# Ledger of designs, part 120: peptides against a protein of PDB entry 6B4J

Target 1, 315 residues: chain A of PDB entry 6B4J
Amino acid sequence: DITMQWYQQLQDASMQCVLTFEGLTNSKDSQAKKIKMDLQKAATIPVSQISTIAGSKLKEIFDKIHSLLSGKPVQSGGRSVSVTLNPQGLDFVQYKLAEKFVKQGEEEVASHHEAAFPIAVVASGIWELHPRVGDLILAHLHKKCPYSVPFYPTFKEGMALEDYQRMLGYQVKDSKVEQQDNFLKRMSGMIRLYAAIIQLRWPYGNRQEIHPHGLNHGWRWLAQILNMEPLSDVTATLLFDFLEVCGNALMKQYQVQFWKMLILIKEDYFPRIEAITSSGQMGSFIRLKQFLEKCLQHKDIPVPKGFLTSSFWRS

## One batch from the design tools (peptide; made by RFdiffusion4, then SolubleMPNN)

Design b1_p20_2_s1 (from b1_p20_2, 10 letters changed)
Fold by OpenDDE base, seed 3:
Structure b1_p20_2_s1 (fold): chain B 315 residues (1-315), chain A 20 residues (1-20)
Amino acid sequence: as target 1 above (315 residues)
Amino acid sequence: SEESKKILEELKKLEEELLK
């Protein structure tokens, strides 16, 4: 399975990255520990500062992240921090930065859907300049949300139930599995972030270059989802999330082919979703249905709430 | 429908090609 091979390759690369900076992370030296913490803060704090407030502030954050990744010193926590402070510093920062982007999908976007766009545009811009960060974003995303690949993890012989639940993306703490609503909320956030990343370009970069992970991957994602059996509650939820965020962009890009796909979803895929939807899960199904019906009726997909406008960049 | 089946096959093919 080529999809699973791709998934595994990214996971392997991520694991190799972790091994590369193991010396930094496992060091008992006080200075190394300090450097690690400083680098971690320098990598993650700017991402947490991303907001919908002003384009100028977003640019400052981007520049800071880019500077850090470029080996330049940046101010963090009142100190000058550079990846050159340790031989594994760059790998560590790239990994932690990527992890933080995905975490913002999992947490911030999950709670505030509009936050997807400013986070995504920074992530996209950084990915363009630092491809390794992009690969690591995918690795983190895929691990936390296998539905972003997409694939549905299967139970294997000898696997512990908790491990299987974790593979599905559930958080398991103290042998208690995460509630379904919280699980779906987190998955939604990550899918929304991904859907935003694949359509957005950093406006101050070389826009003539091809998006490093563009809308073609969105099309692929939809294609894969539609060729899979739907998963109860999950498919309806995430399909809605994805289409709400990037449906407008896909419509513009793929035009007639996109509409054919939407019709296919309505006519062929909906009944399959419905067949596996319990009465308690009808909310997600109904939401998707209403969205598609509205879009098909109006022959338009609205620009998602929170989409960055020219006025945002002038602020 | 037959058209739907065709679209699904095309999408499947596209997905496979994008991952090569």
Scores: peptide ipSAE 0.058, ipTM 0.751, DockQ to the pose 0.620
Fold by OpenDDE base, seed 1:
Structure b1_p20_2_s1 (fold): chain B 315 residues (1-315), chain A 20 residues (1-20)
Amino acid sequence: as target 1 above (315 residues)
Amino acid sequence: SEESKKILEELKKLEEELLK
């Protein structure tokens, strides 16, 4: 399976990255610990500052992240910080930055869907300039949300239930599994972030270049989902999230082929979702139904709420 | 990276197959 091979390659690359900077992370030296903390803050704080307030602020954040990744000193927490402070500094920063982007999907986008767009456009722009960060974003995303690949983890003989639950993307703390609603919110946030990344380009970059992970991956994702058996509650939720965020972009890109796929979803796939949907899970099902019916009736998919406009970039 | 390019090519092929 090419998809699973791709998944495994990204996970292996991520694991190798962790091993590369293990000396920095496991050091007991006070100076090394300080450097690690400074680098971690420099990598993650700018991402947490991303907001929908102004395009100029977003540009400043982007420039700061890019400068850090380029080996330039940046101001963080009142200190000058550079990846050159440690031989493993760049690998560490790339990993932590990628992790933070995915975490913003998991937390910020999960709570505020509109936050997907400013986070995604920065992530896309950084990915264009720093491909390794992009690969690590995918690795983190795929590990936390296997449905972003997509694949459904299977229970293996001898596996602990908690480990299986974690593979499915659930948080398990003190032998208590995360509530389904919280799980779905986190998965939704990550899928929405992904759907935004694949359609957005940093406006101040070289737009003549091909998107490093563009709408073709979104099309592939959608096609792969349709070739899989639906999962109770999860498929209806994430399919809606994905289409709400990138459906308009997919419609514009693939036109007639997109509408053929949407009809296929409504006529063939939707009944399969219905068949596995319990009375307690009707909320996600109904939302997807209403969305599909509206889009097919109007022959249009609306631009998602929070989509960045020209006025945003002039602010 | 060359590896990323290869993965992308494989995904493009897969996309084409899934669209048939």
Scores: peptide ipSAE 0.027, ipTM 0.604, DockQ to the pose 0.079
Fold by OpenDDE base, seed 2:
Structure b1_p20_2_s1 (fold): chain B 315 residues (1-315), chain A 20 residues (1-20)
Amino acid sequence: as target 1 above (315 residues)
Amino acid sequence: SEESKKILEELKKLEEELLK
C-alpha cells in the first residue's frame, strides 16, 4: 500500500529526528538543560502568538521563526537564543516547531476554526523555506490524526485496548478514554489546519515556486476518503471540515472534476454514510448533507470564514 | 526526498483514477 508506505516513511523520519537530538534532551548537564528549555520556548512561543489581529504581527512572527531556523540569534523571554548553542539544536527546534503547529490545530483551531488560516499561512511559508519542518508537520499530524493520511487504524492481536485507542487518535489518561465529542473536536481542528495549509502560500515568499504540499494533496485526500468505507461519525465530520475549509480552493483548481466529485459524494457516498450513522450521530451527517446540497444548488462553495484578505495583510 | 516526491505523485495519479 503506497499510502501506508508514505505514512511509515514520515514516521520513521520523525523517529530518526528524535534520535538525533537525544543527547540534548537526555543531558544531565545544567547548561544543556537550559539551552533545551530556551530553544523549546523560542520554537513554540511565536507559534502561540499567531493571531488574526494584524498581518504585520504575523510577518514579525514568521521572520522570527525563520531567523531561528536559519541559525540567527533571536530574542526569547528576554534572552538571546540560537540553534548554534548546541550541535543538536536545529534538529530539536525543527521537531518542536512542527509539533507546535499541529498542536495549534488540535487546540486553537479546534476551538476557533478561523484560527486555521493565520497558523496555516505561517506553516506553509516556513515549510517552503524549511522542507524538513514540513515533513515533521505531516509526521506529527498523521500520528495524532490518522484520518489526515487517511487511514483507519485496525486492532491487532495482542495489542492493548488503550494503545489501540491512542492509535485511533484518542487521548487516554488514567485509563479513561477521551469523550467522543472532544475527540472529534480535536480531529476537526487538525483536518481544518491541514486543509488550510495545502491552499495557502506565504505572500512574501517566492510564489512562483510550486507549493511544497499543495492542493493536489487535498485532491488525493478526498479520493482516498471516498475510496474507503466510511467510519461512523468520523467520516461525515472530517469530510465536512475539509470541504468547508478548502472546497472553494479545490473548486477553482479542479473545476468540472471537483463538481463530479461532489455529485459522487451526494449520490454514492452519502447512502454509505447514512447506513452506518446512528440516531445519536445524525448531527454530523445532516451538517454535511446540508452543506453539499447548498453547494450543489448554488453551484458555488463559499470562501471559508476567516480566510485572509488583502486588508489583513495591510494591517 | 526525491523518492518521497515520486511516491506522492504516483499516489495522486492512482487516487485521481479512482474518481473517474
Scores: peptide ipSAE 0.030, ipTM 0.631, DockQ to the pose 0.051
Fold by OpenDDE base, seed 5:
Structure b1_p20_2_s1 (fold): chain B 315 residues (1-315), chain A 20 residues (1-20)
Amino acid sequence: as target 1 above (315 residues)
Amino acid sequence: SEESKKILEELKKLEEELLK
């Protein structure tokens, strides 16, 4: 399976990255620990500062992240921090940065859907300049949300139930599995972030270059989802999330083909979703149905709430 | 429908091409 090969390649690359900076992460040396902490903060704090408030602030954050990745010193926690402080510093920072972007999808976007866009545009811009960060974003995203690949993990013989639950993307703490609502909320946030990344370009970059992971991957994602048997509650939820965020962009790019796909979802895929939807899960299904019916009726998909406008970049 | 089947096949082909 080519999709699974791609998934595995990204996971392998991520694992190799972790092994590369293991010396930094496992060091008992006080100086190494300090460097690790400083680098971790320098990589993650700027991402946490991303907000919907002003384009100028977003640019400052972007510039800081880019400077750090470029080997330049940046101010973090009142100290000058550089990836050159340790030979494994760059790999560590790239990994932690990518992890933090995905975590913002999992947490911030999950709670505030509009936050997807400012986070995504920074992530996209950084990805354009630092492809390895992009690969690591995918690796983290895929691991936390296999539905972003997409694939549905299956139980293997001899596997512990908790490990299977984790493979599905559930958090398991103290032998207690995460509640379904919280799980879906986190998955939604990550899918929304992904859907935003694939359509956004950093406005201050070289726009003549092809998006490193553009809308064609969105089309691929939809294609794969539609070729899979739907998963109860998950498919309806995430398909809605995806289309709400990037449906307008897909419509503009693929035009007639997009509408054919949307009709296919309504006519052929909906019955399959309905067949596996219990009475307690009708909410996600109904939401998707209403969205698609409205879009087909109006022959339009609205621009998502929180989409960055020209006025945002002038602020 | 036959049209739907064709669309799915085209989408699947596109997926495969993007991952090569």
Scores: peptide ipSAE 0.050, ipTM 0.739, DockQ to the pose 0.608

Design b1_p20_2_s2 (from b1_p20_2, 9 letters changed)
Fold by OpenDDE base, seed 4:
Structure b1_p20_2_s2 (fold): chain B 315 residues (1-315), chain A 20 residues (1-20)
Amino acid sequence: as target 1 above (315 residues)
Amino acid sequence: SKESEEIREELKKLEQELLS
């Protein structure tokens, strides 16, 4: 399976990256520890500062991240920090930055859906300039949310139940599995972030270049989801999340083909989702149904809330 | 701001990691 090969290649690259900077992360030297922490802060704090407040602030954040990745010194925590402080600094920063983007999907976007767009546009812009960061974003995303690939992890003989639960994206702490609502919330955040990334371009980049991971991947994702058996609660939830965030962009790009896909979802896929939906899980199904019915009735998918406008970039 | 609080929490976690 080409999709699974792609998944595995990204995971292997991520693991290799971790091995590359292991010397930095495992060092007991006080100076190395200080460098590690400075680099970690320099990589992650700017991402945490991403907000919907002003385009100018977002540009500053982007420039700081790009400068750091380019080997230039940046100010972080009142100190000058550079990836050149350690031979493994760049690999470490790329990994931690990518991880942080996905964490923002998992946490911030999960709680505030509109936050997907400013985070995604920065991630997209950085990905364009630093492809390795993009690959690492995918690796982190795929590992935490296999549904973003998409695939459903299978239980293998001899596997511990907890490990299987983790493969499915559940958090397991002290032998307690995460509650379904929290799980779905985190998955939703990550899918929404992904759906935003694939449609957004950094406005100050080279717009003539092809998006490094564009809407064609959104189309692929939908096609693959529709070719899979639905999973209870998960499919209805994430399909809604995805379409709410990137449905308008897909509509504009694929036009008639997009509407054919929506009809396919309504006529062929909905019954399959319904068949596996219990009475206690009807909420996600109903939400998806209502969304699709509204879109089909109006022959339009609304621009998602929080979508960045020209006025945002002038602020 | 919520963002400032998140940054502060992140910094605290990182500092704790440094001290461990």
Scores: peptide ipSAE 0.000, ipTM 0.298, DockQ to the pose 0.012; fails the geometry check
Fold by OpenDDE base, seed 2:
Structure b1_p20_2_s2 (fold): chain B 315 residues (1-315), chain A 20 residues (1-20)
Amino acid sequence: as target 1 above (315 residues)
Amino acid sequence: SKESEEIREELKKLEQELLS
């Protein structure tokens, strides 16, 4: 399966990256430990500072991340930090940065959906300049949210139930599986972040170039989802999340083809979702239903709340 | 419907092309 091959390729690249900086991560040397911590902070703190407040602040954050990835010294925690401080520094920073972007989807976007857009535009812009960071973002995203690929992990003979649950994206701590609502919340955040990344371009970059992971991947994602059996609660939730965030962009890009796809969802795929939806899951189902009906009725998909406007970039 | 199946096949083809 070509999708699984792509998934595995990204996971292999991510694993190889971890191996490349193992010397830095496992060092007992006090100076190496200090460098590691400084690099980790330099990679992650700027991402945590991303907000919806001002475009100028977002640009400063972007410039700081880009400078770090470019081998320039940056100020972090009152110290000058550079990836050149260790031969494995760049690989480590790229990995941790990518991981942090996905964590912001999992945590911040999960709780505040509007946060997807400023995080995504920075991620997209960094991806354009640093393709390896983009690949690592996908690797982390796919591992935490297999539905972003999409594929459904299968239980293998001899596998522990907890390991299977983790493969499905659940957190399992002390033999306790995460509650379904928390699971879906995290998955929603990651899908929303992904849906934002594929449509956004950093406005201060070379916008004449092709998006490194653009709306064509959104079309691919939908195509793959529609060719899969729906999962209870998961499909209705994530399909809504995806369409709410990038449906307007897909509509503008694919026009008639998009509407054909939306009709296919409503007429063919939606009954299949309904058939597996329990009474306790009706909320997600109804939300998707209402969204689809409204969009089809109005022949329009609204611009998502939190979408970055020209006024944001002038602030 | 036949139309739905045709659209599904088209989408499947597009998915494969994007990953190849």
Scores: peptide ipSAE 0.045, ipTM 0.741, DockQ to the pose 0.647
Fold by OpenDDE base, seed 5:
Structure b1_p20_2_s2 (fold): chain B 315 residues (1-315), chain A 20 residues (1-20)
Amino acid sequence: as target 1 above (315 residues)
Amino acid sequence: SKESEEIREELKKLEQELLS
């Protein structure tokens, strides 16, 4: 399976990255620990500062992240921090930065869907300049949300139940599995972030270059989802999240083909989702149904709430 | 429908092309 090979390649690259900076992360040396902490803060704090408030602030955050990744010193916690402080510093920062972007999808976007766009545009811009960060974003995303690949993890013989639950993307703490609503909320946030990344370009970059992971991957994702048997509650939820965020962009790019796909979802895929939807899960199904019916009726998909406008960039 | 199947096949081909 080509999709699974791609997934595995990204996971292997991520694992190799972790091994590369293991010396930094596992060091008992006080100076190494300090450097690690400083680099971790320098990589993650700017991402946490991303907001919907002003384009100028977003640019400052972007410039800071890019400077850090470029080996330039940046101010963090009142100190000058550089990836050159340790030979493994760059790999560590790239990994932690990518992890933080995905975490913002999992946490911030999950709670505030509009936050997807400012986070995504920074992530996209950084990905354009630093492809390895993009690969690591995918690796983290795929690991936390296998539905972003997409694939549905299966239980393997001899596997512990908790490990299977984690593979599905559930958090398991103290032998207690995460509640389904919280799980879906986190998955939704990550899918929404992904859907935003694939359509957004950093406005101050070289727009003549091809998006490093553009809408073609969105089309691929939809294609793969539609070729899979739906998963109860998950498929209806995430398909809605994806289409709400990037459906307008897909419509503009693929036009007639997009509408054919949307009709396919309504006529062919909906009955399959319905067949596996319990009475307690009808909410996600109904939401998707209403969205698709409205879009097909109006022959339009609305621009998502929180989409960055020209006025945002002038702020 | 036949049309739905054709679209599904086209989508599958596009998926393979993007991953190749």
Scores: peptide ipSAE 0.048, ipTM 0.742, DockQ to the pose 0.633
Fold by OpenDDE base, seed 1:
Structure b1_p20_2_s2 (fold): chain B 315 residues (1-315), chain A 20 residues (1-20)
Amino acid sequence: as target 1 above (315 residues)
Amino acid sequence: SKESEEIREELKKLEQELLS
C-alpha cells in the first residue's frame, strides 16, 4: 500500500530526527538544559502568537521563525537565541516547531475554527522554505490524526486496548479514555488545519513555485476517504470539516470533477455513512448532509469563514 | 449506480497517479 508506505516513511524520518537530537534532550548538563529550553521557547512561542488580528503581525512572526531556522539569532524571552548554540539545535527546533503547528490545530483550531487560516499560511510558507519542517508537520499530524493520511488503525493480537485507543488518536490518561466529543474536536481541528495548509501560499514568497503540499493532496485525501468504509461518527465529522475548509478551493481547481465527487458522496457514500450512524451520532451526519445539499443546490461552495482577505494583508 | 461506480474508479485512478 503506497499510502501506508508514505505514512511509515514520514514516521521513520520523524523518529530519526528525535534520535539525532537525543544528546540535547537527554543531557543533564545545566547549560545544555538552558539551551534546550531557550530553543524550545524560540520555536514555539511565535506559533502561539499567531492570530487573526493583523497581517503585519503575522509577517513579523513568520520572519522570526524563518530567521531562527536560517541560523540567525532571534530575540526570545529577553535573550538572543540561535540554533547554532548546539550542533543538534536545528533538528530540535524543526521538530518542535512542526509539533507546535500540529498542536495549534489540535487545540486552538479545535476551539476556534477560524484560527486555521493564519496558522496554516505561516506553516505553508515555512514549509516552502524549509521542507524538512513540512515533512515533520505531516509526521506529527499523521501520528495524532491517522484520519489525515487517511487510514484506520487496526487492533492487532496482543495489543493493549489503551494502545489501540492511542493509535486511533484518543488521549488516554490514568486508564481513562478521552470522551468522544473531545476526541472529535481535536481531530476536527487538525483536519481543518491540514485543509487550510494545502490551499494557502505565503503571499510574500515566490508564488511561481509549486506548492510543496498542495490541493492535489486534498483531492487524494478525498479519493482515499471515499474508497474506504466509513467509520462511525468520525467520517461524517471529518469529511464535513475538510469540505467546509477547502471545498471552495477544490471546486475552483477541479471544477467538473469536483462536482462528480460530490454527487458520488450524495448518491453512494451517504447511505453507507447512514448505515453505521447511531441515533446519538446523527448530528454529524445531518450537518454533512445539509452542507452537501446546500452546495449541490446552489452549485457553489462558500468561502470558509476566517479565510484571509486582501484587507488582512494590508493591515 | 453504474455512474457512481465509474466515478469511484476514476477517483481510484487519480489517487494512484497522485501517489506515484
Scores: peptide ipSAE 0.046, ipTM 0.741, DockQ to the pose 0.680; fails the geometry check

